Peptides against a protein of PDB entry 8RAJ. Designs and how they scored, part 4

Target 1, 54 residues: chain A of PDB entry 8RAJ
Amino acid sequence: LPAENEDPDKAVVDLHRSPPKTKDPDLTPSGIIAKVKAGDMTQETARELLLAMR

## One batch from the design tools (peptide; made by RFdiffusion4, then SolubleMPNN)

Design b1_p9_4_s1 (from b1_p9_4, 4 letters changed)
Fold by OpenDDE base, seed 4:
Structure b1_p9_4_s1 (fold): chain B 54 residues (1-54), chain A 9 residues (1-9)
Amino acid sequence: as target 1 above (54 residues)
Amino acid sequence: DQAEIDALL
């Protein structure tokens, strides 16, 4: 059975990258919260991202 | 919402 290639486009948010100037819906406060609720992001990573956006 | 943000901080 071919292993489903888990989509490599899970954008690993590099915490060390300059704040993205991109209207990426996944990097909005609401998008971050949605990822945590989906289990796609840890609460700690979400906390660090939200603090860096302030 | 802001309350969900504040619960993560």
Scores: peptide ipSAE 0.247, ipTM 0.797, DockQ to the pose 0.741
Fold by OpenDDE base, seed 3:
Structure b1_p9_4_s1 (fold): chain B 54 residues (1-54), chain A 9 residues (1-9)
Amino acid sequence: as target 1 above (54 residues)
Amino acid sequence: DQAEIDALL
């Protein structure tokens, strides 16, 4: 079975990249909150992303 | 939920 190496580097949201037209479940408000709760995202980065989606 | 979003804003 090929281990799907989820490359952890693909989870880095580049704040300078134009917001991808929302199909990434990890960039949904719920996905952002889940990353903060997991310790995979800072509260500040989450705030900036949520403000950019408004 | 919306309250969790509002707590991050």
Scores: peptide ipSAE 0.247, ipTM 0.797, DockQ to the pose 0.723
Fold by OpenDDE base, seed 2:
Structure b1_p9_4_s1 (fold): chain B 54 residues (1-54), chain A 9 residues (1-9)
Amino acid sequence: as target 1 above (54 residues)
Amino acid sequence: DQAEIDALL
């Protein structure tokens, strides 16, 4: 089975990058909450992202 | 939902 090399660099949300005007479903408020629920994001990182979107 | 957002803030 080819290991899906999920590029680990694509999973790192750069908090210092201006939120791309791209409708990234993973960077919507709902996408952030989904990542926290999945255990793929810390609550602290989610808080910082949600505050930066206000 | 908004309650889930508010629980993270």
Scores: peptide ipSAE 0.246, ipTM 0.798, DockQ to the pose 0.732
Fold by OpenDDE base, seed 5:
Structure b1_p9_4_s1 (fold): chain B 54 residues (1-54), chain A 9 residues (1-9)
Amino acid sequence: as target 1 above (54 residues)
Amino acid sequence: DQAEIDALL
């Protein structure tokens, strides 16, 4: 079975990167909340992202 | 929802 190399580095939201112009469903307010609920994002990172979107 | 967002802020 080829290991799905889910590159864990691609899930790291760089807060200093210009917001991706891509409609990344994972970077919507709902997607951020879903990641926090899944344990895939810290509450602090989610807070910073949500503040940067206002 | 907005309440879940506000709980994270």
Scores: peptide ipSAE 0.248, ipTM 0.798, DockQ to the pose 0.734

Design b1_p9_4_s2 (from b1_p9_4, 4 letters changed)
Fold by OpenDDE base, seed 1:
Parts: C-alpha cells; structure tokens; sequence
Structure b1_p9_4_s2 (fold): chain B 54 residues (1-54), chain A 9 residues (1-9)
C-alpha cells in the first residue's frame, strides 16, 4: 500500500482563512437585483436585503 | 428595477 504521505503540514486548514464566505451569489447586491429583474423577488424585499447589507 | 434600488448600489 503506497502510504500517500499527504504532508499533514499542507493540511494546515488556515483557521484564520475565513471560510470562503460563500456569498450566496443570490445574496449579493447583483444577485438580488437579478432576482428582481427575473420577477423572483419583490422590489421591497430587495430593498430590505440591500439595506441590511450596508 | 426601480431607480431607488439602483441608487443603493
């Protein structure tokens, strides 16, 4: 069995690497606007979300 | 998209 010595030092999960904020593409300002343009979100809900991100 | 949303960007 080849011991894949995956160097455990390369698995330093940089705990200071903020987990990639999976900015839900749908929760970005651009994603919110895209949903409004698609008719999938009301203008009022979009406004509230955009204000909460400010 | 209303101009008010566009003004928040």
Amino acid sequence: as target 1 above (54 residues)
Amino acid sequence: VDAEIDALL
Scores: peptide ipSAE 0.357, ipTM 0.832, DockQ to the pose 0.124
Fold by OpenDDE base, seed 4:
Structure b1_p9_4_s2 (fold): chain B 54 residues (1-54), chain A 9 residues (1-9)
Amino acid sequence: as target 1 above (54 residues)
Amino acid sequence: VDAEIDALL
């Protein structure tokens, strides 16, 4: 059985970390929405992140 | 995606 390579680079978004000034496309509002649409993030976590960035 | 999330963009 091929082991599903769990991609270890699932950036654990720490909700308590100040939004990194990083140009990380995965931490932009558009990147967060893309993760929700992909099923990689819950809608509630996305809402909390977007509110913390405002 | 809920319209509430889209309203935050």
Scores: peptide ipSAE 0.356, ipTM 0.828, DockQ to the pose 0.224
Fold by OpenDDE base, seed 3:
Structure b1_p9_4_s2 (fold): chain B 54 residues (1-54), chain A 9 residues (1-9)
Amino acid sequence: as target 1 above (54 residues)
Amino acid sequence: VDAEIDALL
């Protein structure tokens, strides 16, 4: 099977999007930190997301 | 991860 092209554009968390009613594991505080550690998210974007969840 | 991010958890 061809590797599913994980569309890198779908991994971008839109800060202006209403919080998903679904527990997206990638939008949890732990998921955000994991993305920063992977280099997939900036520390600034992570801070803004975490503040929006407070 | 910056200590400021860890302080927000």
Scores: peptide ipSAE 0.362, ipTM 0.831, DockQ to the pose 0.148
Fold by OpenDDE base, seed 2:
Structure b1_p9_4_s2 (fold): chain B 54 residues (1-54), chain A 9 residues (1-9)
Amino acid sequence: as target 1 above (54 residues)
Amino acid sequence: VDAEIDALL
């Protein structure tokens, strides 16, 4: 079976990593929601991230 | 986007 090389460039947001203090547009509440809408993030992961930012 | 995500914003 060919291993589908899942693109290693999907930045797996490590939920255990301290949120980078960088104004990364990808880690803003709006950026998180945009990733969910794009299918690049699960709703559950987005919820956990938003709660951790709260 | 689920209403619960929208409520966290």
Scores: peptide ipSAE 0.360, ipTM 0.831, DockQ to the pose 0.231

Design b1_p9_4_s3 (from b1_p9_4, 3 letters changed)
Fold by OpenDDE base, seed 4:
Structure b1_p9_4_s3 (fold): chain B 54 residues (1-54), chain A 9 residues (1-9)
Amino acid sequence: as target 1 above (54 residues)
Amino acid sequence: DEAEIEALL
């Protein structure tokens, strides 16, 4: 059985990249919190991202 | 904490 290539393009949000003009729901404040609740993001990374959006 | 994240929304 071919192992499903889990696509390694889990978009690692580069904190040093200018905030993408992304309509990416995953980079909204609500999307960031949803990732933390899912265990896909650390609370510290979420805090840094939310502060950088202000 | 989680409450600090929620207060940033």
Scores: peptide ipSAE 0.186, ipTM 0.759, DockQ to the pose 0.229
Fold by OpenDDE base, seed 2:
Structure b1_p9_4_s3 (fold): chain B 54 residues (1-54), chain A 9 residues (1-9)
Amino acid sequence: as target 1 above (54 residues)
Amino acid sequence: DEAEIEALL
């Protein structure tokens, strides 16, 4: 099975980009926490993102 | 810590 090369550039959340008006499920508060629990995001990055979404 | 993230929900 070809490993789907998830573009590593799509995993990098640009903290300086205005929150996409698209309901990206991966950038919801629940999606951010899911990434932290999976080990795909640091706790600090998650905190910064969650604070920027308030 | 994990509790600080949970408190931000």
Scores: peptide ipSAE 0.172, ipTM 0.749, DockQ to the pose 0.226
Fold by OpenDDE base, seed 3:
Structure b1_p9_4_s3 (fold): chain B 54 residues (1-54), chain A 9 residues (1-9)
Amino acid sequence: as target 1 above (54 residues)
Amino acid sequence: DEAEIEALL
């Protein structure tokens, strides 16, 4: 069985990257909140992302 | 807090 090494580095949202025109479901307000609830994102980072979407 | 995140939606 190939271990699907889910590369944990692909889940890091770079705040300095221009928002890709791709509707990444992980970059929706609901996706950000889901990451915070899962413990995969800090509340501070989530706040900064949500403010940048306004 | 979670409530502060929800207020930003």
Scores: peptide ipSAE 0.209, ipTM 0.774, DockQ to the pose 0.231
Fold by OpenDDE base, seed 5:
Order: C-alpha cells, then sequence, then structure tokens
Structure b1_p9_4_s3 (fold): chain B 54 residues (1-54), chain A 9 residues (1-9)
C-alpha cells in the first residue's frame, strides 16, 4: 500500500508563536480563510488569529 | 461562523 503522503509541510499555525517575520501566505488573512474553507482550520482558530493580527 | 470570519478581513 503506498503510504498516503500526508504533506508534512502543512505549516501548523501555532497561535502562541510570534508571527514569522516572513510573509507566510498561510498566515495572511486570505490564507487563514482559505484553510477554514478547505476544512484545515477551525473557525474559532481562524477568529483568534485574525484578531491577533488586527 | 463564516460571516464573522469575513467581517475580520
Amino acid sequence: as target 1 above (54 residues)
Amino acid sequence: DEAEIEALL
């Protein structure tokens, strides 16, 4: 059985980590919403992230 | 909800 390549490079957004000085597209407001729409992030986690960026 | 998330953009 080929191991499902779970892409190990799905950056787990740590809410408690200082925002990276690099524009991670996954940490943009649009990137956060895209993760929620994909089912890769909860609405609550997205809300907390967006509020922390405001 | 989705509307609350969109309102934070």
Scores: peptide ipSAE 0.173, ipTM 0.750, DockQ to the pose 0.220

Design b1_p9_4_s4 (from b1_p9_4, 4 letters changed)
Fold by OpenDDE base, seed 4:
Structure b1_p9_4_s4 (fold): chain B 54 residues (1-54), chain A 9 residues (1-9)
Amino acid sequence: as target 1 above (54 residues)
Amino acid sequence: VDEEIERLL
């Protein structure tokens, strides 16, 4: 059974790559507020999430 | 957005 080569080049975690600034826009305070305004989130859930971020 | 959510920002 040929072990198909796991490309060793995928293991270069660029330690100088700034952690992906993908703070999920959905989990930012502004993203939470946007979901409430869109009707996709309740005000209560938004309050709980914002409190958990502090 | 209710004033209460705005106070949490």
Scores: peptide ipSAE 0.373, ipTM 0.842, DockQ to the pose 0.254
Fold by OpenDDE base, seed 2:
Structure b1_p9_4_s4 (fold): chain B 54 residues (1-54), chain A 9 residues (1-9)
Amino acid sequence: as target 1 above (54 residues)
Amino acid sequence: VDEEIERLL
């Protein structure tokens, strides 16, 4: 049975799509605070990260 | 959230 040609042109990864600026929501000041409020980060680690961003 | 964390924002 001939393998039907899966048209390789339908997987055009748009290389010109600017990578989503992954503003890692977890590395924003608001994201850091959200992690502390969730219990996923210590207040000390949050202070260190916020100081390193300044 | 500690007031100190809020002061860094």
Scores: peptide ipSAE 0.378, ipTM 0.845, DockQ to the pose 0.232
Fold by OpenDDE base, seed 3:
Structure b1_p9_4_s4 (fold): chain B 54 residues (1-54), chain A 9 residues (1-9)
Amino acid sequence: as target 1 above (54 residues)
Amino acid sequence: VDEEIERLL
């Protein structure tokens, strides 16, 4: 079975990129918390993202 | 989720 290469480069939110003018539903405060609860994001990365939105 | 994340909301 070919392991579906989940392209690891698409999951990295560049914190230095200008905030996308798109309401990315995955980058809402609630979406960030949901990713941490799912184990898909570290608490540290979530903290940095939430601070950058403030 | 640690209480610290909840305080940042």
Scores: peptide ipSAE 0.374, ipTM 0.842, DockQ to the pose 0.157
Fold by OpenDDE base, seed 1:
Structure b1_p9_4_s4 (fold): chain B 54 residues (1-54), chain A 9 residues (1-9)
Amino acid sequence: as target 1 above (54 residues)
Amino acid sequence: VDEEIERLL
């Protein structure tokens, strides 16, 4: 069984687990877009986050 | 990145 190496240092932004901290640099609009471009976030999750910040 | 996401910025 390949252990999926979920890198424990990548803060997976789970929308169901914690409200977006307005002070988290990873939850800025630019930080969200950067995570999507890096493949660390889905486009759907990014859309939901951006809508929740508006 | 979808153009819809870019329009939300």
Scores: peptide ipSAE 0.337, ipTM 0.827, DockQ to the pose 0.221

Design b1_p9_5_s1 (from b1_p9_5 with E2D E3A)
Fold by OpenDDE base, seed 2:
Structure b1_p9_5_s1 (fold): chain B 54 residues (1-54), chain A 9 residues (1-9)
Amino acid sequence: as target 1 above (54 residues)
Amino acid sequence: VDAEIEELL
């Protein structure tokens, strides 16, 4: 049985592959504001997060 | 939401 040549090129873990931007919608500026409006986040925590994104 | 937070956007 011919050994299926698993293409060694598929094992190139692109180390430059930016970690999947889990666009956690909750970590966007708009998502943070939405959490504050819902009562799921304090205004102070939202301020700190928004400042850290600048 | 305070205007101070909205100004941070």
Scores: peptide ipSAE 0.199, ipTM 0.781, DockQ to the pose 0.209
Fold by OpenDDE base, seed 5:
Structure b1_p9_5_s1 (fold): chain B 54 residues (1-54), chain A 9 residues (1-9)
Amino acid sequence: as target 1 above (54 residues)
Amino acid sequence: VDAEIEELL
């Protein structure tokens, strides 16, 4: 059976990482909300990220 | 997504 290569590029949003100087679409407020809606991020993690961006 | 998260946008 081909191992499903779970793409290791699930950008783990490290809450403790300095905001990337790159426009990572995954770190925009809209990108964070999209991850929560997809089930790829907890609502609590999204809250902490959005507060840290304020 | 709860309203609390949407209010942080």
Scores: peptide ipSAE 0.197, ipTM 0.777, DockQ to the pose 0.276
Fold by OpenDDE base, seed 1:
Structure b1_p9_5_s1 (fold): chain B 54 residues (1-54), chain A 9 residues (1-9)
Amino acid sequence: as target 1 above (54 residues)
Amino acid sequence: VDAEIEELL
């Protein structure tokens, strides 16, 4: 089985590396919630992102 | 979506 080494460091949106581009579909409120449901984002990181978008 | 945001906040 190819271990999908999805580098966990690449799936985590680094809040410090770039301001969320309002046009990035992965950084919409719906995209953030989808990542949390998939297990690709922590609830805490999602909370911080959603608060920064309000 | 809004209820899911409220659960995360």
Scores: peptide ipSAE 0.129, ipTM 0.727, DockQ to the pose 0.726
Fold by OpenDDE base, seed 4:
Structure b1_p9_5_s1 (fold): chain B 54 residues (1-54), chain A 9 residues (1-9)
Amino acid sequence: as target 1 above (54 residues)
Amino acid sequence: VDAEIEELL
């Protein structure tokens, strides 16, 4: 059975890291909301990230 | 997007 390579590069968003000026679409407000809708992020973590971006 | 942010905040 091929081991599903769970891509270990699920970017663990370190909440204590100064928000990188990331062109990372996954760290935009829209990207965060998309992760919550996909079940890939908790609503609480999304709230904390969005508040830190204000 | 703003309405979805307002629901999360």
Scores: peptide ipSAE 0.128, ipTM 0.725, DockQ to the pose 0.737

Design b1_p9_5_s2 (from b1_p9_5, 3 letters changed)
Fold by OpenDDE base, seed 3:
Structure b1_p9_5_s2 (fold): chain B 54 residues (1-54), chain A 9 residues (1-9)
Amino acid sequence: as target 1 above (54 residues)
Amino acid sequence: VQEEIDRLL
């Protein structure tokens, strides 16, 4: 069975990239908080993302 | 949600 190598490079939000013109549903304030609660995002990264959306 | 945002900022 080929293990689906989930490409880890697709989950890294580049904070220095121009804001994606796509409403990424995972980059909503609620989606960010859900990732922090799941342990899938650091509080620091969440803070930076939330500040950039303000 | 807002209270949790305010705790992270």
Scores: peptide ipSAE 0.307, ipTM 0.824, DockQ to the pose 0.768
Fold by OpenDDE base, seed 5:
Structure b1_p9_5_s2 (fold): chain B 54 residues (1-54), chain A 9 residues (1-9)
Amino acid sequence: as target 1 above (54 residues)
Amino acid sequence: VQEEIDRLL
């Protein structure tokens, strides 16, 4: 059975990169909250991202 | 969503 290697590098939101002008669902307030609920993002990282969007 | 944002902030 091929293990679906979900590439762990695709989940890292670079906090120091200018927000990509792309409609990345992961960079929306709803996408961030979805990642926290899934366990794919820490509450601290989510807080920092949400503060940077204000 | 907003209530969960407010809990994280």
Scores: peptide ipSAE 0.308, ipTM 0.824, DockQ to the pose 0.733
Fold by OpenDDE base, seed 2:
Structure b1_p9_5_s2 (fold): chain B 54 residues (1-54), chain A 9 residues (1-9)
Amino acid sequence: as target 1 above (54 residues)
Amino acid sequence: VQEEIDRLL
């Protein structure tokens, strides 16, 4: 039986693609506010984080 | 967003 050519274009993970600078969406002022609105963060913790970013 | 920041500060 002919071995079906598994096309070895196994997605070349471009190791030279700089990891997208994950601006951690959770560490942005907007992300912090989104977490507070979701109930995933306290207003006090959000205040402390926002003050530390200033 | 800014008004919500200003309320949290």
Scores: peptide ipSAE 0.306, ipTM 0.829, DockQ to the pose 0.706
Fold by OpenDDE base, seed 1:
Structure b1_p9_5_s2 (fold): chain B 54 residues (1-54), chain A 9 residues (1-9)
Amino acid sequence: as target 1 above (54 residues)
Amino acid sequence: VQEEIDRLL
């Protein structure tokens, strides 16, 4: 069985689990864009997050 | 950053 090495240190931003804490560096506009560029976030999830912060 | 936001919206 390949252990899916989900890196436990990658905070998966689950939009359904908690309102974005305004203090999470991963939920800043720059942090969101960095995750999209790294392939760690979809463009759709990034769009939804950025719209919810406006 | 803003230019990349404007591409995602």
Scores: peptide ipSAE 0.305, ipTM 0.822, DockQ to the pose 0.731

Design b1_p9_5_s3
Fold by OpenDDE base, seed 5:
Structure b1_p9_5_s3 (fold): chain B 54 residues (1-54), chain A 9 residues (1-9)
Amino acid sequence: as target 1 above (54 residues)
Amino acid sequence: VEEEIEELL
């Protein structure tokens, strides 16, 4: 029985982690929107990230 | 979802 333990922890953008100096496409406004559209991010988390970028 | 995210940009 393959338990596909896809670790859900790898997709969580840690809001409290210093923004990686890498242009993570996931940390752009467009990347955040794309994650919410994919169902990989909540709208609330997206709002908090977008507000933290202003 | 799209409209409410666009309002935040």
Scores: peptide ipSAE 0.477, ipTM 0.871, DockQ to the pose 0.225
Fold by OpenDDE base, seed 3:
Order: sequence, then structure tokens, then C-alpha cells
Structure b1_p9_5_s3 (fold): chain B 54 residues (1-54), chain A 9 residues (1-9)
Amino acid sequence: as target 1 above (54 residues)
Amino acid sequence: VEEEIEELL
């Protein structure tokens, strides 16, 4: 059975790039919290993102 | 986790 290639285009959020003017629903404070709760993001990365949005 | 994130919002 060919393993379904999990699409490697998980958009790597470059923390050093100025946030694109796109309202990415995944980069809302609530979206960040949801990713941490799902185990898809570390608490440290979430903290850095939330501080950069302030 | 939840308490530490709430302090940052």
C-alpha cells in the first residue's frame, strides 16, 4: 500500500518574515491556541507568535 | 498551557 504522502507543504510560518497582510485564520490568537491544544505547535512557538502579534 | 497562554493575550 503506498503510504499517503502527508503533503510536506505544511506552510512553515517564517517567524522572521513580516506577517503577510493575509488574514490567515490559522494565525489568529485562537488558531495558535488551538494548534497547541492539538499538539501541532509547541508552547514556546505559540508564545513567540503571540508576542510578535502584540 | 491554557493559563500561560491566557496571560499573553
Scores: peptide ipSAE 0.478, ipTM 0.871, DockQ to the pose 0.235
Fold by OpenDDE base, seed 1:
Structure b1_p9_5_s3 (fold): chain B 54 residues (1-54), chain A 9 residues (1-9)
Amino acid sequence: as target 1 above (54 residues)
Amino acid sequence: VEEEIEELL
């Protein structure tokens, strides 16, 4: 089976695995929205992130 | 997708 090359450059923001780095452009409200639109983040995870940043 | 995120901002 081809190992699905999970592109290691797609930082999957796992809220359970790492505290949000306030300097990560992927953790900005716009970055979160972009990840959901790309299918790289669930809406639920995006909601939890956005609420934690407010 | 867009509607649910806009409600959260």
Scores: peptide ipSAE 0.473, ipTM 0.870, DockQ to the pose 0.216
Fold by OpenDDE base, seed 2:
Structure b1_p9_5_s3 (fold): chain B 54 residues (1-54), chain A 9 residues (1-9)
Amino acid sequence: as target 1 above (54 residues)
Amino acid sequence: VEEEIEELL
């Protein structure tokens, strides 16, 4: 059985792809506001976090 | 979002 050459060219890990900035989407100002709206965060905790980002 | 941040600050 011929070994089907797995095309080594399909594993181009784009080393120039900036690592996904794991800016935790939940720790953005918008993510904080979304957590408050969902009831998953208190307004006081949201204020403290927003002030710490300033 | 900006208005909602201002309301929280």
Scores: peptide ipSAE 0.472, ipTM 0.868, DockQ to the pose 0.702

Design b1_p9_5_s4 (from b1_p9_5 with E2Q)
Fold by OpenDDE base, seed 5:
Structure b1_p9_5_s4 (fold): chain B 54 residues (1-54), chain A 9 residues (1-9)
Amino acid sequence: as target 1 above (54 residues)
Amino acid sequence: VQEEIEELL
């Protein structure tokens, strides 16, 4: 029985982590929206990230 | 993208 333990922890953008100095595509407005559409991010987390970019 | 951001806010 393959328990696909895809660690859900690897896709969570830590809002409290200093923004990586790398242009992480996940930290762009488009990347955030893409994650929400994929189901990898909540709308609430996306809103908080987008507000923190303003 | 901007419209989709506004739908999320």
Scores: peptide ipSAE 0.460, ipTM 0.864, DockQ to the pose 0.713
Fold by OpenDDE base, seed 2:
Structure b1_p9_5_s4 (fold): chain B 54 residues (1-54), chain A 9 residues (1-9)
Amino acid sequence: as target 1 above (54 residues)
Amino acid sequence: VQEEIEELL
């Protein structure tokens, strides 16, 4: 059975792709507001976090 | 979003 050459050139890991900035989308001002709306964060904790980002 | 931030500040 011929070994089908798995073309090793299709795994071009673009080393120039900036690592996804894990700006935790949940720690953005919008993510904080979204957590408050979901009931997953208190308004007081959200205020403290927003003030700490200022 | 800006109004919601201002309401939280």
Scores: peptide ipSAE 0.472, ipTM 0.869, DockQ to the pose 0.701
Fold by OpenDDE base, seed 4:
Structure b1_p9_5_s4 (fold): chain B 54 residues (1-54), chain A 9 residues (1-9)
Amino acid sequence: as target 1 above (54 residues)
Amino acid sequence: VQEEIEELL
């Protein structure tokens, strides 16, 4: 069976990974909010990420 | 939910 291509663009943000020092637009507070609005992130995951950045 | 996200910014 062809492995369903799990979309490699789902950057699984590992909440336990040290915040990357990279200016990744996806890891800015605005980028996190954008992912929640797109349905690509849960509100709980967004909350945990925002707390880890504060 | 928007308010809780805004309070975290």
Scores: peptide ipSAE 0.469, ipTM 0.868, DockQ to the pose 0.233
Fold by OpenDDE base, seed 3:
Structure b1_p9_5_s4 (fold): chain B 54 residues (1-54), chain A 9 residues (1-9)
Amino acid sequence: as target 1 above (54 residues)
Amino acid sequence: VQEEIEELL
């Protein structure tokens, strides 16, 4: 059975790039918290993102 | 986890 290649295009959020003016629904404070709860993001990365949005 | 994130919002 060919393993379904999980698409490696997980959008690597480059923290050093100025946020594109796209309202990415995944980069809301609530979306960040949801990713941490799912185990898809570290608390440290979530903290850095939340501080950069303030 | 949740308490530390709530202080940052």
Scores: peptide ipSAE 0.471, ipTM 0.870, DockQ to the pose 0.234

Design b1_p9_6_s1 (from b1_p9_6 with V1T E3A)
Fold by OpenDDE base, seed 3:
Structure b1_p9_6_s1 (fold): chain B 54 residues (1-54), chain A 9 residues (1-9)
Amino acid sequence: as target 1 above (54 residues)
Amino acid sequence: TEAEIEALL
């Protein structure tokens, strides 16, 4: 079975990157909360992302 | 999470 190498680097949201014109499901408010619950994102980074989406 | 990040701010 090919191990789906989920490249962990693809999950890093760069705050300085121009917002992707694509609806990345991982950048939705719900996706951000899910990453924090998984331990893949800090609450502070999630707060900054949510504020940038406002 | 902190009130599910302050009710999504």
Scores: peptide ipSAE 0.504, ipTM 0.883, DockQ to the pose 0.354
Fold by OpenDDE base, seed 4:
Structure b1_p9_6_s1 (fold): chain B 54 residues (1-54), chain A 9 residues (1-9)
Amino acid sequence: as target 1 above (54 residues)
Amino acid sequence: TEAEIEALL
C-alpha cells in the first residue's frame, strides 16, 4: 500500500525564525489556538508563540 | 484550554 505522503506543507513554525512579515492566518492568536485544538501544535509551542507576540 | 486563557491575559 503506498504510504499516504503526509503533506510536507505542515509549516513547522520555527520559533528562531524572524517574525514572519506574512499575514499568515495560522500565526494569529486565534490561528495558533486552532492549531492546538486540531492537534497540529503543542500547547507549549503555542504558549511560546503567543508570548513572543506580546 | 490553558492556551486560550493565556491568550486573553
Scores: peptide ipSAE 0.487, ipTM 0.884, DockQ to the pose 0.218
Fold by OpenDDE base, seed 2:
Structure b1_p9_6_s1 (fold): chain B 54 residues (1-54), chain A 9 residues (1-9)
Amino acid sequence: as target 1 above (54 residues)
Amino acid sequence: TEAEIEALL
């Protein structure tokens, strides 16, 4: 079975980087909530990201 | 909580 190359560049969201003006669907409020629901993000990290976007 | 995240939207 080919090992799924999980692309290790699945963006570590650098909380200290100014949110790129890129419409990254994964960094929208809805994308953040979707990651939490998928188990790919903690509720704490999601809260910090949402606060940084305000 | 999930509810606290939803309240920040």
Scores: peptide ipSAE 0.494, ipTM 0.879, DockQ to the pose 0.277
Fold by OpenDDE base, seed 5:
Structure b1_p9_6_s1 (fold): chain B 54 residues (1-54), chain A 9 residues (1-9)
Amino acid sequence: as target 1 above (54 residues)
Amino acid sequence: TEAEIEALL
């Protein structure tokens, strides 16, 4: 079976990484919610990110 | 829940 090409360009949001100096659309509140809706992020990880951004 | 995440925005 061909390995499903997991898109290697899916930026895994590292909670422990210093916030990027660039507006990563994936790190915006809207981008976080979009990842949860897509099944690419857990609700717990999204909660932790949103709390760290306040 | 999704609603709890939305409440944190």
Scores: peptide ipSAE 0.495, ipTM 0.880, DockQ to the pose 0.205

